# Peptides against a protein of PDB entry 1BH9: the designs that were tried, part 87

Target 1, 89 residues: chain A of PDB entry 1BH9
Amino acid sequence: FSEEQLNRYEMYRRSAFPKAAIKRLIQSITGTSVSQNVVIAMSGISKVFVGEVVEEALDVCEKWGEMPPLQPKHMREAVRRLKSKGQIP

## One batch from the design tools (peptide; made by RFdiffusion4, then SolubleMPNN)

Design b2_p23_3_s2 (from b2_p23_3, 10 letters changed)
Fold by OpenDDE base, seed 3:
Structure b2_p23_3_s2 (fold): chain B 89 residues (1-89), chain A 23 residues (1-23)
Amino acid sequence: as target 1 above (89 residues)
Amino acid sequence: SPLEEFQRALEEMLRRMEYALLP
């Protein structure tokens, strides 16, 4: 693996939502206390979900003949495409 | 607010993921 690949992998590995932010958000929605395990699980699946959206957005960006950084238009189109593919609700 | 806090975290996550997933 190249140094760049290792750096990108490390960035991915270290990426995580702050537990406090996740906990407070969920509790604001549910109106009740949320367990530590739920926070951990939600943090994990949310990270994967974000990755899927970003991957699609990068594909959109490329197909439109544009270069990073991603713009809101790429993200919006990515979500639309993922919905069309049935990959997200 | 909790939503605003999450939104900030999401934006940071998006930037990190973009770098991590660049082709």
Scores: peptide ipSAE 0.597, ipTM 0.903, DockQ to the pose 0.873
Fold by OpenDDE base, seed 5:
Structure b2_p23_3_s2 (fold): chain B 89 residues (1-89), chain A 23 residues (1-23)
Amino acid sequence: as target 1 above (89 residues)
Amino acid sequence: SPLEEFQRALEEMLRRMEYALLP
C-alpha cells in the first residue's frame, strides 16, 4: 500500500461524529434522554451510512464523466439511486 | 439548534469520507 492509501484509511478509521451533536439531535427528535450506548451505536450507523452515500456519489461522478470534488447534484443522484436499489429507505 | 449543529458535523464528515473513499 502507498502512503496515500494509508493516509486515506486512517482518515476513514478516525472519522466520527461528535457525540454531543448526535445526542442532542436524537433527544430533539425523541423528546427523551438518550443513553451513551445508544449514542455510540447511532454514531457508528450514521458513519457507515454516510460512507455508502459518498461511495455511490463518487460512482455517479465518474459515470457522468466528471471529476471531484463532489457537488450537490452528485449527492442527490446518489441518494435517488440507493433508494431505487432498496439500499436505503 | 441541534439540527444545525449536526448539519455542520455532517458536512465535515462528508468531506473526510470523500477524501477517504477516493478511487
Scores: peptide ipSAE 0.651, ipTM 0.916, DockQ to the pose 0.876
Fold by OpenDDE base, seed 4:
Structure b2_p23_3_s2 (fold): chain B 89 residues (1-89), chain A 23 residues (1-23)
Amino acid sequence: as target 1 above (89 residues)
Amino acid sequence: SPLEEFQRALEEMLRRMEYALLP
């Protein structure tokens, strides 16, 4: 168990969208204020969603025989594949 | 705008997730 592995895990665990940004975005869409719990829930869902996209993108990158950092083309392909798999709308 | 603000946050999250999920 390396320090790097621990660092990556901790970064994942601690990663979170700024609550204010999430709240403002939701409110801009709904037109009304949202509760703290809604913000927390949406933040969590969004984090997991981003993780799934990145995971797929890393897979794409690898399958294309390329190395990180991820490029827009990897992200686009990842989203396309996830949609095709029915994993995302 | 709220959307632009979120987009910036998303970009930062993407970079963190990429690092966190590296094989």
Scores: peptide ipSAE 0.647, ipTM 0.915, DockQ to the pose 0.937
Fold by OpenDDE base, seed 1:
Structure b2_p23_3_s2 (fold): chain B 89 residues (1-89), chain A 23 residues (1-23)
Amino acid sequence: as target 1 above (89 residues)
Amino acid sequence: SPLEEFQRALEEMLRRMEYALLP
């Protein structure tokens, strides 16, 4: 592996939503306090979801013959495709 | 607001993931 590949891997591994932001958002929706474990679980699920969307968006970008950085149109198309594949609701 | 806060975090996560997942 190249240094760049390792750096990208570490970026992915370390990336996480701020726990406070997740907690406050969930509580605003549920109207009640949430446990630390729920916050951790939701943070992980959200991270994986974002990764799946970005991966699909990069594929869309490539298929359209375009280059990064990703634009809103790539993200919208990615979500549409993932829904059509049954990957997301 | 909590939603706006999360939206900012999402935007940052998206850019980090884009870098991490580049071919």
Scores: peptide ipSAE 0.631, ipTM 0.911, DockQ to the pose 0.877

Design b2_p23_3_s3 (from b2_p23_3, 13 letters changed)
Fold by OpenDDE base, seed 1:
Structure b2_p23_3_s3 (fold): chain B 89 residues (1-89), chain A 23 residues (1-23)
Amino acid sequence: as target 1 above (89 residues)
Amino acid sequence: SAAEEFEKALERLLKEMEKALLP
């Protein structure tokens, strides 16, 4: 790993979604209240999802012959590719 | 459906990221 890559992963490891925001989002989707354990589980899944999107976006950036930082166009293309690969619905 | 709501949430997130990353 490069120093830049290590720094990026460290920032990722330190990041977290606010529990209240995750809870509200889940409730808006399900229409019902959720337990703390569900919030914890979904927070973890969401973090993994974001990590995968960022990883794919970095690959997109490289394949397009561009340099970081990532732009919204890289993120949008990443999502499209992940859908195509069946990694996200 | 839950899938539709997820997609909408993702779209909202992408829009917010766009606002934050592009001056």
Scores: peptide ipSAE 0.020, ipTM 0.475, DockQ to the pose 0.095
Fold by OpenDDE base, seed 5:
Structure b2_p23_3_s3 (fold): chain B 89 residues (1-89), chain A 23 residues (1-23)
Amino acid sequence: as target 1 above (89 residues)
Amino acid sequence: SAAEEFEKALERLLKEMEKALLP
């Protein structure tokens, strides 16, 4: 891996969503409280999903002939493309 | 709808990601 890839991976590895935020997010969807274990599981799943979105965003950035860091427009386009590919409902 | 709720959730997730990934 390149130095840039390693740096991105390290940032990703060290990042984490606050449990409280994940809990609130899940509860906003389910309409009911969730257990700590559910929050932990969803935190991990969400992190993996975000990683996939970021990977798509990096591809968008490259295809647009632009250089990192990623911008909101890259993230928005990534989500749009993933939806178009059927990877996001 | 479920799709709308998912989109809103995704937006929130992206915002949280930004906070978590950027020093």
Scores: peptide ipSAE 0.022, ipTM 0.489, DockQ to the pose 0.151
Fold by OpenDDE base, seed 2:
Structure b2_p23_3_s3 (fold): chain B 89 residues (1-89), chain A 23 residues (1-23)
Amino acid sequence: as target 1 above (89 residues)
Amino acid sequence: SAAEEFEKALERLLKEMEKALLP
């Protein structure tokens, strides 16, 4: 790792959805209360998913010859590509 | 609503992730 790579990793590691928001969202879908472990699991899955989408979106942005910050169009295209690749349903 | 809060959280996370993935 370079210092920069380590810094990026640390930033990623620290980023997260607020647990309360995730909990409320899940409960709105399930109609019942959920355990802390469920929230943790879903938070982790969501974080990974977001990371993959952002990575794809950055690639889209670059391939389109554009510069950050990402725009909605990059995100939409990223999702489309991930679906095409079978990475998400 | 929960959906709105999630959306806001997602937006924040996306911004942070973007920063994390950029050199």
Scores: peptide ipSAE 0.022, ipTM 0.486, DockQ to the pose 0.769
Fold by OpenDDE base, seed 4:
Structure b2_p23_3_s3 (fold): chain B 89 residues (1-89), chain A 23 residues (1-23)
Amino acid sequence: as target 1 above (89 residues)
Amino acid sequence: SAAEEFEKALERLLKEMEKALLP
């Protein structure tokens, strides 16, 4: 990997949802308390999911012949495409 | 609400991910 790629990866690695927000959201869905490990796991899954959406959105932007920054229309189209591919329920 | 907080966090994360993934 190039230094630039490593730098981008570090930025990705540092990005995260607030732990408390994830915990509260899960609890609102399950109706009960959840363990720290569950919060950690779900936080990671959510981060990966968002990353996949962004990657798809960047692809959409490029395919439409447009330049960053990403716009809501790119994100919406990304989600639509991921659903069509079966990557999102 | 938890949902609102998650949405805000999602927006922040999307922005950070965009920066991280852009060439």
Scores: peptide ipSAE 0.024, ipTM 0.507, DockQ to the pose 0.741

Design b2_p23_3_s4 (from b2_p23_3, 12 letters changed)
Fold by OpenDDE base, seed 3:
Structure b2_p23_3_s4 (fold): chain B 89 residues (1-89), chain A 23 residues (1-23)
Amino acid sequence: as target 1 above (89 residues)
Amino acid sequence: SAEEEFQRALEEMLRRMERALLP
């Protein structure tokens, strides 16, 4: 592996969505207040989702014979592929 | 608890990420 790959992994591992931001986002969609447990659940689900997209994007990058860092085109292609596989809506 | 369940799921994802990123 490269130092860059390791660094990206570590940054992802240490990253977290701010609870306040998640709460605001959910409430903007639902139009009502949400419980702390819902925020916790959605935070975890969101991080897993982002991780899966990034994993797919890294695969795309490799398949295209390119090297990190990931670019918007890799992320867009990753989402497209995951949708085609039925892994995301 | 819900938090514990999602923490386990997160850890599983991180393990998958590790396999994807490391040779």
Scores: peptide ipSAE 0.024, ipTM 0.494, DockQ to the pose 0.062
Fold by OpenDDE base, seed 5:
Structure b2_p23_3_s4 (fold): chain B 89 residues (1-89), chain A 23 residues (1-23)
Amino acid sequence: as target 1 above (89 residues)
Amino acid sequence: SAEEEFQRALEEMLRRMERALLP
């Protein structure tokens, strides 16, 4: 891996969604309160999801012959591709 | 739908996260 790739990985590894934000997000969708364990689980799932999308976006960027940093167009295309592959509902 | 709303929210959070991953 390049130094840049390693740096991005380290940032990802150290990153986490704030529990309060996840809780609010879930509650805004479900309309009901959720337990701490649900928040923790969803936080982990969300991090994995972000990782998958970012990885796909980087691939899109490369395939388009472009260079980082990622742009919104890369992320939008990544999501579309992951949906087409059935990796995202 | 709830799923669509969740997806949109995650995409926004994703963009924030990506910016944090910049070297």
Scores: peptide ipSAE 0.024, ipTM 0.515, DockQ to the pose 0.246
Fold by OpenDDE base, seed 1:
Formats: structure tokens, sequence, C-alpha cells
Structure b2_p23_3_s4 (fold): chain B 89 residues (1-89), chain A 23 residues (1-23)
């Protein structure tokens, strides 16, 4: 792929969700405190998940004959499609 | 609700990742 695509990939690869935010989110759902290792694991899983959703959203955007940046409608459709494929609950 | 908070967080995360993946 192009240098631009490579640069974007590297930015994605280096990106991470703030641990504090992930911890708070998990705790708000579970109702109990979670360990550092759980936060690390969930951070990684979340990154992969978001990456998959964005990838699907880009496909949606392309299929609809539209151009980036992605819009909320692309994200919503991406989630719907991934659910339909059984890739997410 | 927790579910609503999760949805809001997801949207924010997606936008952050979009900035990393798109020009």
Amino acid sequence: as target 1 above (89 residues)
Amino acid sequence: SAEEEFQRALEEMLRRMERALLP
C-alpha cells in the first residue's frame, strides 16, 4: 500500500485507549473494581474491536459510493453488518 | 444507564480511531 496508508496504519498501531477511561467504563458496567491486567486485556480487545468496526465502516462508505470522513451513519451500518455476520453480539 | 454510557464511549472511541486511520 501507499506511504499514506502505511503512516495511518502506524498511527493506528501506536494508538491506545486511556487506561483510566477503560477502567471506569468496565467498572460502570460490572459494578466492581477491576485489576490492571484486566484493563490491559480489555484495552487490547477494544482496540481490535474498534479497528474492525472502522474497517467495516470504510467498506460501507465505499459501497455507498461516498468518500471519507466517516459519518455516524457509516458506523451504525457497520455495527449492523458485523452483528449480522455474527462477528459481534 | 450503563448501556447508554457504553454507547457514548464507543462513539468517542470510534471517532478517535477514525482520526488515526483516515487522512
Scores: peptide ipSAE 0.023, ipTM 0.515, DockQ to the pose 0.435
Fold by OpenDDE base, seed 2:
Structure b2_p23_3_s4 (fold): chain B 89 residues (1-89), chain A 23 residues (1-23)
Amino acid sequence: as target 1 above (89 residues)
Amino acid sequence: SAEEEFQRALEEMLRRMERALLP
């Protein structure tokens, strides 16, 4: 990875989704209240998911012979590839 | 706490990813 890629990864690693946002999202889908533990679990799962997508997007960017930063097209292709691999439903 | 344990596990997974991605 380039230094820029490492820096972005480091920023990602240090970041966290706001609990309130995750809670609202879950509750909007389930239609019921969720516990703190559920929010924590979903926050973690979401972070892992984002990490997988970003990793795949970086691979796409490299395979296309392009340089960072990641663009929407890389993210879209990453999702497509992960779906084809069965990593995303 | 459960939250702290999960956070540690998450961080370990991220470190594993880092090791896998970096030469």
Scores: peptide ipSAE 0.021, ipTM 0.477, DockQ to the pose 0.057

Design b2_p23_4_s1 (from b2_p23_4, 9 letters changed)
Fold by OpenDDE base, seed 2:
Structure b2_p23_4_s1 (fold): chain B 89 residues (1-89), chain A 23 residues (1-23)
Amino acid sequence: as target 1 above (89 residues)
Amino acid sequence: VPLTPEAEELLQKLVEEFIRKLV
């Protein structure tokens, strides 16, 4: 699995993750094949993760007195805050 | 909410790291 195999626009803009890419990623980690249901579940969980990160990043952007588009610095700060609050691993 | 291309790339990496922690 490579980052290029996961369209950087699709997961957010379409609120969907390429199942094939996620499947390959999981299999590269576990070394075994995974069921379609596992891929579907992971896709759903990942969507929630993205939603939380983007929501937090928007809050960061606003708190810093800045305006969209969201930048990497907003994403990094969002993740740090979410981890601090125990909302993401 | 619009993201810069760089932010989207980072988000993709964050998702990969997230999945790696759950699998």
Scores: peptide ipSAE 0.680, ipTM 0.951, DockQ to the pose 0.565
Fold by OpenDDE base, seed 4:
Structure b2_p23_4_s1 (fold): chain B 89 residues (1-89), chain A 23 residues (1-23)
Amino acid sequence: as target 1 above (89 residues)
Amino acid sequence: VPLTPEAEELLQKLVEEFIRKLV
């Protein structure tokens, strides 16, 4: 599973991450089959993760006195802050 | 909230890394 594949599915813009894509990604990591429930759970957790990162990035953007669209620097800072809070791994 | 194309690409990278850490 590649970054380009993720682009094609537009996961951020969708209500849910594509089951097939998530399944393929997990299987590429573990080397074994993954149950439907695990895929569903991981899809949900990943969606929450995206929401938290974007929310934090928006906060960063505002605190820096800048305007959307969000840029990579906002995303990087958001991740750093969320990690420091223990909110994401 | 709108993201630049570069920010969206980074976000997708971050999602992959996130999943790798949980699996």
Scores: peptide ipSAE 0.682, ipTM 0.952, DockQ to the pose 0.571
Fold by OpenDDE base, seed 1:
Structure b2_p23_4_s1 (fold): chain B 89 residues (1-89), chain A 23 residues (1-23)
Amino acid sequence: as target 1 above (89 residues)
Amino acid sequence: VPLTPEAEELLQKLVEEFIRKLV
């Protein structure tokens, strides 16, 4: 649904997420207007999340004796590990 | 780090789910 509003290339490769898309996503969830500062904060937090997942996925890939590009299986395992460590919700 | 198209699509879903958990 709203995930398509966030360009997959921009999410990972850019330092900041598209603010308009994030704002619309949050508003679709809460049903209320969202301030610019909240959008900025959520964008930053989301970027950190992406960085942690990708970093962990790379570690998984290496430990499995495999090479990039990273695949969905690496991402899924990364999320499981990060949740286990209490690093992500 | 390069990701396959499928991995990037999954990442997109993961981000949405992450935001939904925090909001």
Scores: peptide ipSAE 0.683, ipTM 0.952, DockQ to the pose 0.586
Fold by OpenDDE base, seed 3:
Structure b2_p23_4_s1 (fold): chain B 89 residues (1-89), chain A 23 residues (1-23)
Amino acid sequence: as target 1 above (89 residues)
Amino acid sequence: VPLTPEAEELLQKLVEEFIRKLV
């Protein structure tokens, strides 16, 4: 069980993250209300993040000589590499 | 690109962690 407010299916498969879920997540972190503009911005930035992680994970999968679907090990390695390259925080 | 259900769940956690770093 996780405390995060996002839906795992909507996250990757949809063009945009659900605003309500993003809003609740941010508010659970800050303890205060946030504007809809902040929610819009964070939704867009998060979508770019997802795209970069998945792209890197696919590269990892290929370099390891494996085939899709992508597995957790590909995602973890992707994040490690992206952080090492300074592409994500 | 297709992900296993477990990979999708991990991605969800990664996004939360990412947002926590930026907020």
Scores: peptide ipSAE 0.681, ipTM 0.951, DockQ to the pose 0.566; fails the geometry check

Design b2_p23_4_s2 (from b2_p23_4, 9 letters changed)
Fold by OpenDDE base, seed 3:
Structure b2_p23_4_s2 (fold): chain B 89 residues (1-89), chain A 23 residues (1-23)
Amino acid sequence: as target 1 above (89 residues)
Amino acid sequence: VPLTEEAEELLEELVEEFIRQLV
């Protein structure tokens, strides 16, 4: 996969991830073809992950007394907190 | 929720890393 493929994937993160982009990403990791069902599952799981990270980042932003748009520091802290809570791997 | 461009780029990397953990 390429950075361009990942960018197209993220462009639709608030609605639905492009299956083609997800498929190419997974195949770039495994080096082999991937079934449609695996792509569907990974797309759904990834959407949930993104939602949890963004919601936690918003909470961090508010707790720090800051306002959107969310910045990298909010995202990094969000991931740290979610991992400590055992909510993400 | 709106993100800065830098936060969007970081999120892309986080998603890639996440998928790499599961695949």
Scores: peptide ipSAE 0.665, ipTM 0.948, DockQ to the pose 0.552
Fold by OpenDDE base, seed 1:
Structure b2_p23_4_s2 (fold): chain B 89 residues (1-89), chain A 23 residues (1-23)
Amino acid sequence: as target 1 above (89 residues)
Amino acid sequence: VPLTEEAEELLEELVEEFIRQLV
């Protein structure tokens, strides 16, 4: 894993999901090469995760009577709520 | 949805942690 790879992930997450970055991240964790199918699956799951966190954070922001852009406090609260609901690990 | 720079940085860490938990 490199911070640069993850930064690029966040930069391109709004467009095509950067599978290459995810592949390299997984490889850095496992120490072995990863199949394309595993990368596709993990990329899909990660995309859903990001979507759920951001969606929940937006809901938190609105419930607190605040306006975007979303801040770390919204993200942290979102994660807390999603875990409480059993929607994320 | 727009995020502050700090929120983007936190999201990066959240994604990394998420993947590390599953792999």
Scores: peptide ipSAE 0.666, ipTM 0.948, DockQ to the pose 0.586
Fold by OpenDDE base, seed 4:
Structure b2_p23_4_s2 (fold): chain B 89 residues (1-89), chain A 23 residues (1-23)
Amino acid sequence: as target 1 above (89 residues)
Amino acid sequence: VPLTEEAEELLEELVEEFIRQLV
């Protein structure tokens, strides 16, 4: 996997987090109205989270001698590793 | 595109779980 391909994918994933969708999700969790600033902050953090998970999953896939598309097993292993490293909660 | 349909669904669940832990 090239750095360029990863960067393009991360940009694509970041664009898939519209404020409206994030707001609906947060409000569904809290049961109350959420400010625009909270939505913006959570959107940004979530974009970083997705990038880290996908990057780690790509590394897992490569280390296992496999090729894309990424499968659930790669994603699950990526999350386990990132949690172990303290990089995600 | 670079993920299977099942992987995309799992990623969405992971994002929701992530947000639930922070909110």
Scores: peptide ipSAE 0.663, ipTM 0.947, DockQ to the pose 0.749
Fold by OpenDDE base, seed 2:
Structure b2_p23_4_s2 (fold): chain B 89 residues (1-89), chain A 23 residues (1-23)
Amino acid sequence: as target 1 above (89 residues)
Amino acid sequence: VPLTEEAEELLEELVEEFIRQLV
């Protein structure tokens, strides 16, 4: 994502998953247009990913005896743990 | 769950990397 795309992503994430940003990202990778169904599917999978990362990060935060808001260190540790468990690529 | 601004930015990067690995 460009900085502009990230800003839009953050704004829309709070209300709905940013399908437009996902579509642009996929198209930037594939070099071709993608169907609405592909965007919907990828958005769904990405939403599950976000949920798992945030949930794991919260667990990390609690296990470290810390309190929200979640910080980058919690997110990074969450990703490492999820990868080690084979739950995310 | 509330995230710091920096954590949200990192999450956006993580999502991008995740999608790049699947596409």
Scores: peptide ipSAE 0.666, ipTM 0.947, DockQ to the pose 0.563

Design b2_p23_4_s3 (from b2_p23_4, 8 letters changed)
Fold by OpenDDE base, seed 1:
Structure b2_p23_4_s3 (fold): chain B 89 residues (1-89), chain A 23 residues (1-23)
Amino acid sequence: as target 1 above (89 residues)
Amino acid sequence: VPLTPEAKELLEELVEEFIRQLV
């Protein structure tokens, strides 16, 4: 996959990132209200995570000789690879 | 559409798990 294609996808993903859902999730975990700045920070970190997973999944898809759309098997393999590289927890 | 519906659902679950590990 081309760098341009990846960039377009990442831009699309960023535009649709669910900050409201993340806020509710964090509040459900901590049991307290969460500031907008904390939500922004966590959303940013989560965005990086999503970007890395999707990028790796695209690489997996290509290396397997397949084409998008990405399937769960690509996502699962991507996570395994990223963990093995120490790029994600 | 770059992800199948099933892949999107899995990604959402992965994000939730990721956040739960950090919070």
Scores: peptide ipSAE 0.676, ipTM 0.950, DockQ to the pose 0.723
Fold by OpenDDE base, seed 4:
Structure b2_p23_4_s3 (fold): chain B 89 residues (1-89), chain A 23 residues (1-23)
Amino acid sequence: as target 1 above (89 residues)
Amino acid sequence: VPLTPEAKELLEELVEEFIRQLV
């Protein structure tokens, strides 16, 4: 898969992670308010996480000789591989 | 979109789990 396709997807995912949504999610977990900077930082880290998972999933899809769109099985395998590499928790 | 609806839903769940482990 081309880097162009990945870049387009990353732009798409960025729009799906608005500050308000991330803030609400964190607050639902901690039970307390969080600062704007914490939300920004977590949004950025989450963006990197999504990028790594999608990139790995695309690699899995290609290695399995399959074509897009990516399916849950590609995502699950990507996560397993990234965890084994110590790239994600 | 390069993800099936089911894959996108799973990705959203993975992000939530990821954040829960860091917060």
Scores: peptide ipSAE 0.674, ipTM 0.950, DockQ to the pose 0.753
Fold by OpenDDE base, seed 2:
Structure b2_p23_4_s3 (fold): chain B 89 residues (1-89), chain A 23 residues (1-23)
Amino acid sequence: as target 1 above (89 residues)
Amino acid sequence: VPLTPEAKELLEELVEEFIRQLV
């Protein structure tokens, strides 16, 4: 994401998910406008995804005998494990 | 849970890839 999207994401981590960024992304893929309900639904699903990845990454970090903050290597390993378990696409 | 700036950037990319697979 752009610097602006990153800032929105950080604000979300503290409060709300960056719906605007999600909306723009979906529209860039579909080439057409999407309803607010679709954005809300996708935002919710994405939030669950983020939660699962972060949770798994924390587990990876702990299993490797390391401490936060979580690093890219923890995120990548988390995704590999979640995909292996069929928990994410 | 705290993430490094690089981890945050990667997470955003992962979310984008995730959405692209669902849309």
Scores: peptide ipSAE 0.676, ipTM 0.950, DockQ to the pose 0.589
Fold by OpenDDE base, seed 5:
Structure b2_p23_4_s3 (fold): chain B 89 residues (1-89), chain A 23 residues (1-23)
Amino acid sequence: as target 1 above (89 residues)
Amino acid sequence: VPLTPEAKELLEELVEEFIRQLV
């Protein structure tokens, strides 16, 4: 894969990120209303998370000698690796 | 789009789990 393709993908995903869904999720967890700023912050952090997972998954896919599109197995392995490296919770 | 539909669905689940750990 190319880093440029990844960047374009990340931009695409960020533009379509479901902030409303995040708000609903947070409120379902806390049981209280959530401010717009909190939603924005969590959305931003989540976007970074997605970027890291996808980047790692692309690396996994390549290292396994496989071709995109990314499959669930690449995503799962990516998460495992990122957690093991302490890069994500 | 670089992800299969199934991968996209998993990603959404991963995001939810991620948020649950932070909130």
Scores: peptide ipSAE 0.677, ipTM 0.951, DockQ to the pose 0.731

